Peptides against a protein of PDB entry 4ASU. Designs and how they scored, part 268

Target 1, 270 residues: chain A of PDB entry 4ASU
Amino acid sequence: ATLKDITRRLKSIKNIQKITKSMKMVAAAKYARAERELKPARVYGVGSLALYEKADIKTPEDKKKHLIIGVSSDRGLCGAIHSSVAKQMKSEAANLAAAGKEVKIIGVGDKIRSILHRTHSDQFLVTFKEVGRRPPTFGDASVIALELLNSGYEFDEGSIIFNRFRSVISYKTEEKPIFSLDTISSAESMSIYDDIDADVLRNYQEYSLANIIYYSLKESTTSEQSARMTAMDNASKNASEMIDKLTLTFNRTRQAVITKELIEIISGAA
Target 2, 83 residues: chain B of PDB entry 4ASU
Amino acid sequence: FTFASPTQVFFNSANVRQVDVPTQTGAFGILAAHVPTLQVLRPGLVVVHAEDGTTSKYFVSSGSVTVNADSSVQLLAEEAVTL

## One batch from the design tools (peptide; made by RFdiffusion4, then SolubleMPNN)

Design b2_p25_8_s3 (from b2_p25_8 with I12V T16E E20K E25K)
Fold by OpenDDE base, seed 2:
Structure b2_p25_8_s3 (fold): chain B 270 residues (1-270), chain C 83 residues (1-83), chain A 25 residues (1-25)
Amino acid sequence: as target 1 above (270 residues)
Amino acid sequence: as target 2 above (83 residues)
Amino acid sequence: SLPPAPPVEEEVDEEELEKKLEELK
């Protein structure tokens, strides 16, 4: 490589390093906010799931319609955040299909569609875009919940798949159940709950869905920002190492050129 | 007893004496060993009676309340403020 | 001089950056 080539490459990598460092800082700021906002959201979300855990709601085997909701974002450069969710979605879809279930998919965030569109395009009901630029709100979750409930797809049960935040260096892809109003209403385990009005139950289910979606968005966002921060840090380190290597190569090449020029001067003076 | 909004936690798995909640079907008091039920909140006042005799008041907008067979209670409001 | 405001996240072409980052490996 010529000195010019090395210099051009150095300039390019230095620019990349600047970008990745900046992105790391942005991700760090967003992560700090997301983590703070996740604390109450987790209590709220876990609280919303308590009924399903305690009531042990079961879907009859004759019910065949299953909805998978994958939660991520539109934004890349966050390590395995999207691929982890997509992998779990694929696994769940395959298992359900093998069990003779009809599977439909909702993607929260465009990246889910980007990964799954070739293999699962026919199973997609809707993809929600514009996820990940701003922190998710309960209003956002409510819109998604409403769209789902009004989609006309009469699912019996569902799964929401998202990355649960563990720490700044760790997340886990998890699945939580979603149940249709009919499934909840017909569940034998619900008989212990005193004379629940049908309208009350409908409204309750709407809140429950919104709550779970909100929770999943908050977990996903925190996980994503943390993963992005780590990914950008790693990228910055890799860039730094490459800069060091190229700088050494540049210096060696420069010395070789100087030496050659000196030899030419000395030999030409002969 | 858990009482939270999406943005704030008021009680997290706490023991309380009684919780008065405004529901669409009417306001009711949740006592120890209350029968399992599901309700939807209407805008109104939540009153939490602690074991120590203290009373806390909250205004809630909407949401849900769950009373389970194990006496656990989840009060989940879209918006809630301390009064 | 205040360090230049980090470039607006919206200005980064993620696909281009991903490609460039792969070249660093």
Scores: peptide ipSAE 0.345, ipTM 0.905, DockQ to the pose 0.144
Fold by OpenDDE base, seed 1:
Structure b2_p25_8_s3 (fold): chain B 270 residues (1-270), chain C 83 residues (1-83), chain A 25 residues (1-25)
Amino acid sequence: as target 1 above (270 residues)
Amino acid sequence: as target 2 above (83 residues)
Amino acid sequence: SLPPAPPVEEEVDEEELEKKLEELK
């Protein structure tokens, strides 16, 4: 490589390092906000799931319709955030298909669709775009819940798959159950709940779905921002190492050129 | 007893004497060993009676309340404010 | 003192940046 080639590459990598460093700072700010907002959201979401855990709602084996909701975002450069969710969705879809279930998919965030469109396009009901530009609100979750309920797909049970935040350096892809109104109303374990009007139960289910979706979005957002911060930090470090290597190469090449020129002068070889 | 909105937690697994909630079917008091039930909240006042005799009042917009067989209660409001 | 305005999210072409980052490996 000529001195000019090395210089061009150095300039390019230095620019990349500036970009990744800036993105790290932006991700850090968004992470700090997301983590603060996750604290109450987790209490709220876990509270919503308490019924399903305590009532041990089971779907009869003869019921075949299963809905998978994958939760991520539209934005890249966040490590394995999207691929982890997609991998779990693929695994779940394959297991359900092997069990003779009909599987439909909802993607929250465009990245899920981008990963799964070739292999699972026929299973997609809807993809929600414009996720990840702003922190998710309860209103956003309510819109998704309403769209799901109005999709016309009469699922018996389902699963919501998302990345649960553990720490700044750790997340875990998890699954939480979702149930149809019919499944909840027919569950034997629900018999202990007295005087449940059908309208009350329907409204309750709508809130439950919105609550679970909201919770999943908050967990996903916090995990994503943390992962992006880490990814951009790693990229900045890799760029720094490459700059150091290229700088050494530049210095060596420059010395070689100078030495050659000196030899030519001394030898009289014009 | 857990009482939360999406953005704020008021009670997290706390022991309380009584919670009065506004539901679509009417206001009712949740006491210790209340029968399991599911209800939807209407806009109105929530009154929490603590074991120490302290009474706290809240306004809620909508949401749900769950009383489980294990006497756990989840009051989940879309919006809630302290009064 | 108003907290400094969050850095303007320059619309970074994520696809281009991803390609460039792969070349750093």
Scores: peptide ipSAE 0.346, ipTM 0.900, DockQ to the pose 0.190
Fold by OpenDDE base, seed 4:
Structure b2_p25_8_s3 (fold): chain B 270 residues (1-270), chain C 83 residues (1-83), chain A 25 residues (1-25)
Amino acid sequence: as target 1 above (270 residues)
Amino acid sequence: as target 2 above (83 residues)
Amino acid sequence: SLPPAPPVEEEVDEEELEKKLEELK
């Protein structure tokens, strides 16, 4: 490589490093906010899931329609955030298919579709885009919930798959159940919740769905921002190491050029 | 007893004496060992009676309330404010 | 004190950056 080539590469990597450092800072700020907002969201979401855990709602085996909701974002450069969700979705879809279930997929965030498009395109009902630029709101979750309910796909059971935040360095891809109104209303374990008006139950389920989606979005966002922060930090370090290596190469090359020029001058060959 | 909105937690697995909730079917009081039920909140007042005798009032917009067989209660409001 | 203007998220072409970062590995 010529000195010019090395210099150009050095400049490029330095620019990359600036970008990754900046992105790290942005991710850190977003992470800090997301973590704060996750605290109440987790209580809220876990509270919504409490019924399903306590009632041990089971979907009859004869019910075949299953909905998978994968929750991530549109934004890359966050390590394994999207691939982890997609992997879990694939696994779940395969398991359900093997069990004779019909599987449909909703992607929250374009990255899910991007990963699964070739293999699962026919199973996608809808993909929600414009996820990840702004913190998710309950309104966003409500829109997703409404769209799901209006999709015309009469699922019996569903799985919402998202990354649960553990710490700044750790997340876990998890699955939570989603049940249709019919599944809830017909569940034997729900018999103890007697005298519930059908309209009340419907409205309750709508809230439940929105609540769970909201929770998943908050967990996902926090996990994503943390992962992005880490990824950008690692990228910045890698860039730094490359800069050091290239700088050494530059110096060696420069010395060689100087030596050559000196020899040429001394030899009169120039 | 858990009472939260998407953005704020008021009670998290707390022990309370009674919670009065405004539901679409009417306002009712949730006591210890209340029968399991699911309700939807209407806009109105939530009154939490703590074991220490303190009473807290909240305005809620909408949401859900769950009373489970284990006497756990989840009050989940879309919006809630302390009064 | 006006909340600091949200950092202008420079529209980083993530795809381009991803390619560039792969070259650093």
Scores: peptide ipSAE 0.350, ipTM 0.908, DockQ to the pose 0.213
Fold by OpenDDE base, seed 5:
Structure b2_p25_8_s3 (fold): chain B 270 residues (1-270), chain C 83 residues (1-83), chain A 25 residues (1-25)
Amino acid sequence: as target 1 above (270 residues)
Amino acid sequence: as target 2 above (83 residues)
Amino acid sequence: SLPPAPPVEEEVDEEELEKKLEELK
């Protein structure tokens, strides 16, 4: 490589490093906010899931329609965040199909669609885009919930798959159940609950779904920002190492050129 | 007893004496050993009576309340403020 | 003192950056 080539590459990598450093800082700021907002969101979301855990709602085996909601975002450069969700979605879809279930998929965030498009395009009902630019709000979750409920797809049971935040360096892809109104209403385990008005139950289910979606979005966002921060840090370090290597190469090459020129002068060939 | 909004937690697995909630079907008091029920909140006042005799008041916009057989209660409001 | 304008997240072409980062590996 000529000195010019090395210099050009150095300049390029230095620019990349600047970008990745900047992105790291942005991700760090977003992470700090997301973590703060996750605390109440987790209590809220876990509270919504408490019914399903306590009531042990079961879907009859003859019911075949299963909905998978994958939660991620539109934005890349966050390590395995999207692939982890997609992997679990694929696994769940395959298991359900093997059990004779009909599987439909909803993607929250465009990255899920991007990953699953080739293999599961026919199973997608809808993909929600514009996820990840701003922190998710309860309003956002409500919109998703309403669209799902109004989609006309009469699922019996569903799964919401998202990355649960553990720490700055750790997340876990998890699955939580989603039940249709009919499944909840017909569940034997719900018999211990007093006669609930159908309208009340419908409204309750709407809130429950929105709550769970909101929770999943908050967990996902926190996990994503943390992962992005780490990814950008790693990229910045890799760039730094490459800069050091290229700088050494540049110096060696420069010395060789100088030596060659000196030899040419001494030999009288110049 | 858990009482939270998406953005704030007021009670997290706390023991309380009584919680008065505004529901679409009417306001009711949740006492110990209340029958399991699901309700939807209407805009109104939530009153929490602590075991120590303290009373706290909150305004809620909407949401849900769950009373389980194990006496656990989840009060989940879309918006809530302390009064 | 006007609050500093939020850093305009220059729309980093993530795809371009991803390609560039792959070249660094």
Scores: peptide ipSAE 0.354, ipTM 0.906, DockQ to the pose 0.186

Design b2_p25_8_s4 (from b2_p25_8 with I12V T16E E20K E22N E25K)
Fold by OpenDDE base, seed 5:
Structure b2_p25_8_s4 (fold): chain B 270 residues (1-270), chain C 83 residues (1-83), chain A 25 residues (1-25)
Amino acid sequence: as target 1 above (270 residues)
Amino acid sequence: as target 2 above (83 residues)
Amino acid sequence: SLPPAPPVEEEVDEEELEKKLNELK
């Protein structure tokens, strides 16, 4: 490589490093906010899931319609965040299909669609886009819940798959159950609850879905920002190492050129 | 007893004497031996009576309340403010 | 003192950046 080629490459990598450093700082700021907002959101979301855990709601085996909601975002450069969710979605879909269930998929964030398009395009009901630019709000979750409820797909049970935040260096892809109104209303375990008005139960379910979706979005966002911060830090370090290597190569190449020129001068003066 | 909004936690697995909640079917008091039920909140006042005799008041916009057989309660409001 | 303007997230073409980062590996 000529000195010019090395210089051009150095300039390019230095620019990349500037971008990745900037993105790291942005991700760090977003992570700090997301972590703060996750604390109450987790209590809220776990509280909403408490009914399903305590009531031990079961779907009859003869029920065949299963909904999978994958939660991620539109934005890349966050390590394995999207692929982890997609992997678990694929696994769950395959297991359900093997059990003779009908599987439909909802993607929250465009990255889910991008990963699953080739293999699962026919199973997609809807993909929610414009996820990840701003912190998710309860309003956003409510919109998703409403669209799901109004989709006309009469699922019996479902699962929401998302990355649960553990720490700045760790997340875990998890699955939480989603139940249809009919499944909840017909569940034997619900018999201990007083006769609940059908309208009340419907409204309750709407809140429950919104709550769970909101929780999943908050967990996902926190995990994503943390992962992005780490990914951008790693990218910045890799760029730094490459700059150092290229700088050494540049210096060696320059010395070789100078030496060659000196030899030519000496040989020509001879 | 858990009482939270999406953005704030007021009680987390706390022991309380009584919680008065505004529901669409009417206001009711949740006591230690209350029967399991599901309700939807209407805009109104939540009053929490702590074991120590402290009474706290909150305004809620909407949400849900769950009373379980194990006497656990989840009060989940879309919006809530301390009064 | 006016709060610092939020850093204009220059619309980093993430796809282009990803391509460039992959070339560094």
Scores: peptide ipSAE 0.352, ipTM 0.906, DockQ to the pose 0.187
Fold by OpenDDE base, seed 2:
Structure b2_p25_8_s4 (fold): chain B 270 residues (1-270), chain C 83 residues (1-83), chain A 25 residues (1-25)
Amino acid sequence: as target 1 above (270 residues)
Amino acid sequence: as target 2 above (83 residues)
Amino acid sequence: SLPPAPPVEEEVDEEELEKKLNELK
């Protein structure tokens, strides 16, 4: 490689490093906000799931329609955030299909569609885009919930798959159940709630779905920003190492050129 | 007793004496060992009576309330403010 | 001179950056 080639490459990598450092700082700021907002959201979301955990709602085996909601975002450069969700979605879809269930998929975030489109295109109901640029709000979750409920797909049960935040260095892909109104109404374990008005139960289910979606979005966002911060830090370090290597190569090449020129001068003077 | 909005936690697994909630079917008081029920909140006042005799008031917009067989209660409001 | 405004996130072509980062490996 010529000195010019090395210089060009150095300039390119330095620019990349600048970008990755900037992205790290942005991700760090978003992470700090997301973590603060996750604290109440987790209490809220876990509270919403309490009924389903305590009532031990079981879907009858004769019920065949299953909905999978994968929660991620539109944005890349966050390590295995998207692939982790997609992997679990694929596994769940395969298991359900093997059990004779009909599976439909909703993607929250365009990255889910990008990963699964080729293999699962026929199973997709809808993909929600424009996720991850702004912090998710309860309004966003409500819109998703409403669109799902009005999609015309009469699922019996479902699964929402998302990354739960553990720490700045750790997340875990989790699955939480979603139940249709009919499944909840017909569950034996709900007999203690039999006096509940059908309209009340419908409204309750709508809130429950919105609550769970909101919770999943907050967990996903926090996990994503943390993972992006780490990914951009690693990229910046890798760029730094490459800059150091290329700088050494540049210096060696420069010395070799100087030595060659000196030899040519000495040899030409003979 | 858990009482939260998407953005704020008011009570997290707390012991309370009574919670008065505004529901679409009417306001009711949740006492210890209340029968299991599911309700939807209407805009109105939530009153939490603590075991120490203190009373806290909140305004809620909408949401849900769950009373489970184990006497756990989840009050989840879309919006809530301390009064 | 005000420190240059942090590059607006919206200006980063993520696909191009991913390609460039993969070339660094």
Scores: peptide ipSAE 0.349, ipTM 0.905, DockQ to the pose 0.146
Fold by OpenDDE base, seed 1:
Structure b2_p25_8_s4 (fold): chain B 270 residues (1-270), chain C 83 residues (1-83), chain A 25 residues (1-25)
Amino acid sequence: as target 1 above (270 residues)
Amino acid sequence: as target 2 above (83 residues)
Amino acid sequence: SLPPAPPVEEEVDEEELEKKLNELK
C-alpha cells in the first residue's frame, strides 16, 4: 500500500470512529431514559400477566391456531437484538408446526420482517413499522392490540417474544403467553372468578393485551439501547486499534521510502 | 395489592385493609379474602385504606382490576393521579 | 443551565455504516 492509500484509509476509519462515538452517546442517553421508564412499566406489565400465571390457563390440544408476536424495532446497529428474537420465533414456529398447529406471525418492527420474510412470508399477518424512533407509549401498544384483535385471525393462543432487560450488558429473549377470549372464557381454572360478564371479560382482555404489548415494547427498547451502546463502544475500540496499526504501518513505510531515497542519492543513481 | 399505571407505581405488593374501586358494574370495596373477580375500571375515584388507617385517594381514567384466589390484587389504570 | 440539547441524531445511513464496520473486522 502506498503512503497515499494508508492515509486515505486512516481518514476513513477516523471518520467511522467519530460516528460510532456519537452514536454511543445518543444510545446512552436513550438507554438512561428507557431504564427509568421501564421501572413502572415492568410493575404494570408483570401485574397484567399475574392472572395468566395464577389461573394456569391452558389451551386444549385440539385447538390449532397459534399466534407469534415478535417484538423488536426498525433500527439496526444493536448487536444480536433482532436476531435473538427472530431465532426464538423460528424455533417456536417450527415446534408448533411439528405439533400440528397453524402458526401466524406478527412482527413489531421492520427488522423482524427483514430477517424472516424469505422463510416465513406466508405466515406473516402484519408488520408494524416506525418502531424505535421514539420511546413506545401505551397509546402505541393499544393501537397494536386493537389491530391484532381486529385482524380477523381467530387464534386460540399465542406467544409474545421480546428481549427482557437484565442489565446494561445483558438481556434475555423471553416469551409470554397470549390467550384468546374464547380460551380464557372456557378455561376451567377461570371458574373461580365469579360474576364475570362476557362484555367485562372482552374489555378486560383488550386491556390485558395492550398491557402485555406495552410491557414487551419497554423491555425491548431498554435492551436495544443498551446493546447499541455496547456495540458502538466496541466499534469505536476496534476503530482505535486499526488506527494504531495503520499509523505504525504508515511510519514504517515512510521510513522505507526515505531510506530508499537516501540510497539513491548516495549511489548517484539519479 | 399492586396499583400502577404505565408510567407510575403507587403500590407494589403492599398490604392494605381495603380498596374501593370504580367499575363499570358499580363501585365496590375489595377486602381481605374477597372472592376472586375480574372487573374493568370506569373513570372515578380509587380509595386505598392502609392498615395504619391512612386513606389515599386517586383518580383513574380506565383500566382493570383483578382479585385472585391468593388474595393478591392488581389494579392497573391507564392513567392515574394522586388527589 | 438547560441540559445540553441531545446531540442531533444525524440520520446515519445504518446500512453503509454496517458495511464499513464489517470491513474493520
Scores: peptide ipSAE 0.344, ipTM 0.900, DockQ to the pose 0.188
Fold by OpenDDE base, seed 4:
Structure b2_p25_8_s4 (fold): chain B 270 residues (1-270), chain C 83 residues (1-83), chain A 25 residues (1-25)
Amino acid sequence: as target 1 above (270 residues)
Amino acid sequence: as target 2 above (83 residues)
Amino acid sequence: SLPPAPPVEEEVDEEELEKKLNELK
């Protein structure tokens, strides 16, 4: 490589490093906010899931329609955030198909579609885009919930798959159940919840769905921002190491050029 | 007893004496060992009676109430403010 | 004190950046 080539590459990598450092800072700010907002969201979401855990709602085996909701975002450069969700979605879809279930998929965030479109395009009902630039709101979750309910797909059971935040360095892809109104209303374990008006139950389920989606979005966002922060930090370090290596190469190359020029001068071969 | 909105937690697995909730079917008081039920909140007042005798009032917009067989209660409001 | 203006998320072409970052590996 010529000195010019090395210099150009150095300049490019230095620019990349600036960008990754900036992105790290942005991710850090978003992470800090997301973590604060996750605290109440987790209580809220876990509270919404409490019924399903305590009632041990089971979907009869004869019920075949299953909905998978994958939750991530549109934004890349966050490590394995999207691939982990997609991997679990694939696994779940395969398991359900093997069990004779019909599987449909909703993607929250365009990255899910980007990963799964070739293999699972026929199973996608809808993909929600414009996820991840702004913190998710309950309104956003409500829109998703409403769209799901209005999709015309009469699922019996569903799975919402998202990354649960553990720490700044750790997340875990998890699955939470989603149940249709019919599944809840027909569940034997729900018999103890007597005299629930059908309209009340419907409204309750709408809230439940929105609540769970909201929770998943908050967990996902926090995990994503943390992962992005880490990814950008690693990228910045890698860039730094490359800059150091290239700088050494530059210096060696420069010395070689100087030596050559000196020899040419001394030899009169100018 | 858990009482939260998407953005704020008021009670998290707390022991309370009674919670009065405004539901679409009417206001009712949730006592210890209340029968399991699911309800939807209407806009109105939530009153939490703590074990120490203190009473806290909240205005809620909408949401859900779950009373489980284990006497756990989840009050999940879309919006809630302390009054 | 006005909250600091949200850092202008420079529209980083993530795809381009990802490509460039992969070249650094």
Scores: peptide ipSAE 0.350, ipTM 0.909, DockQ to the pose 0.210

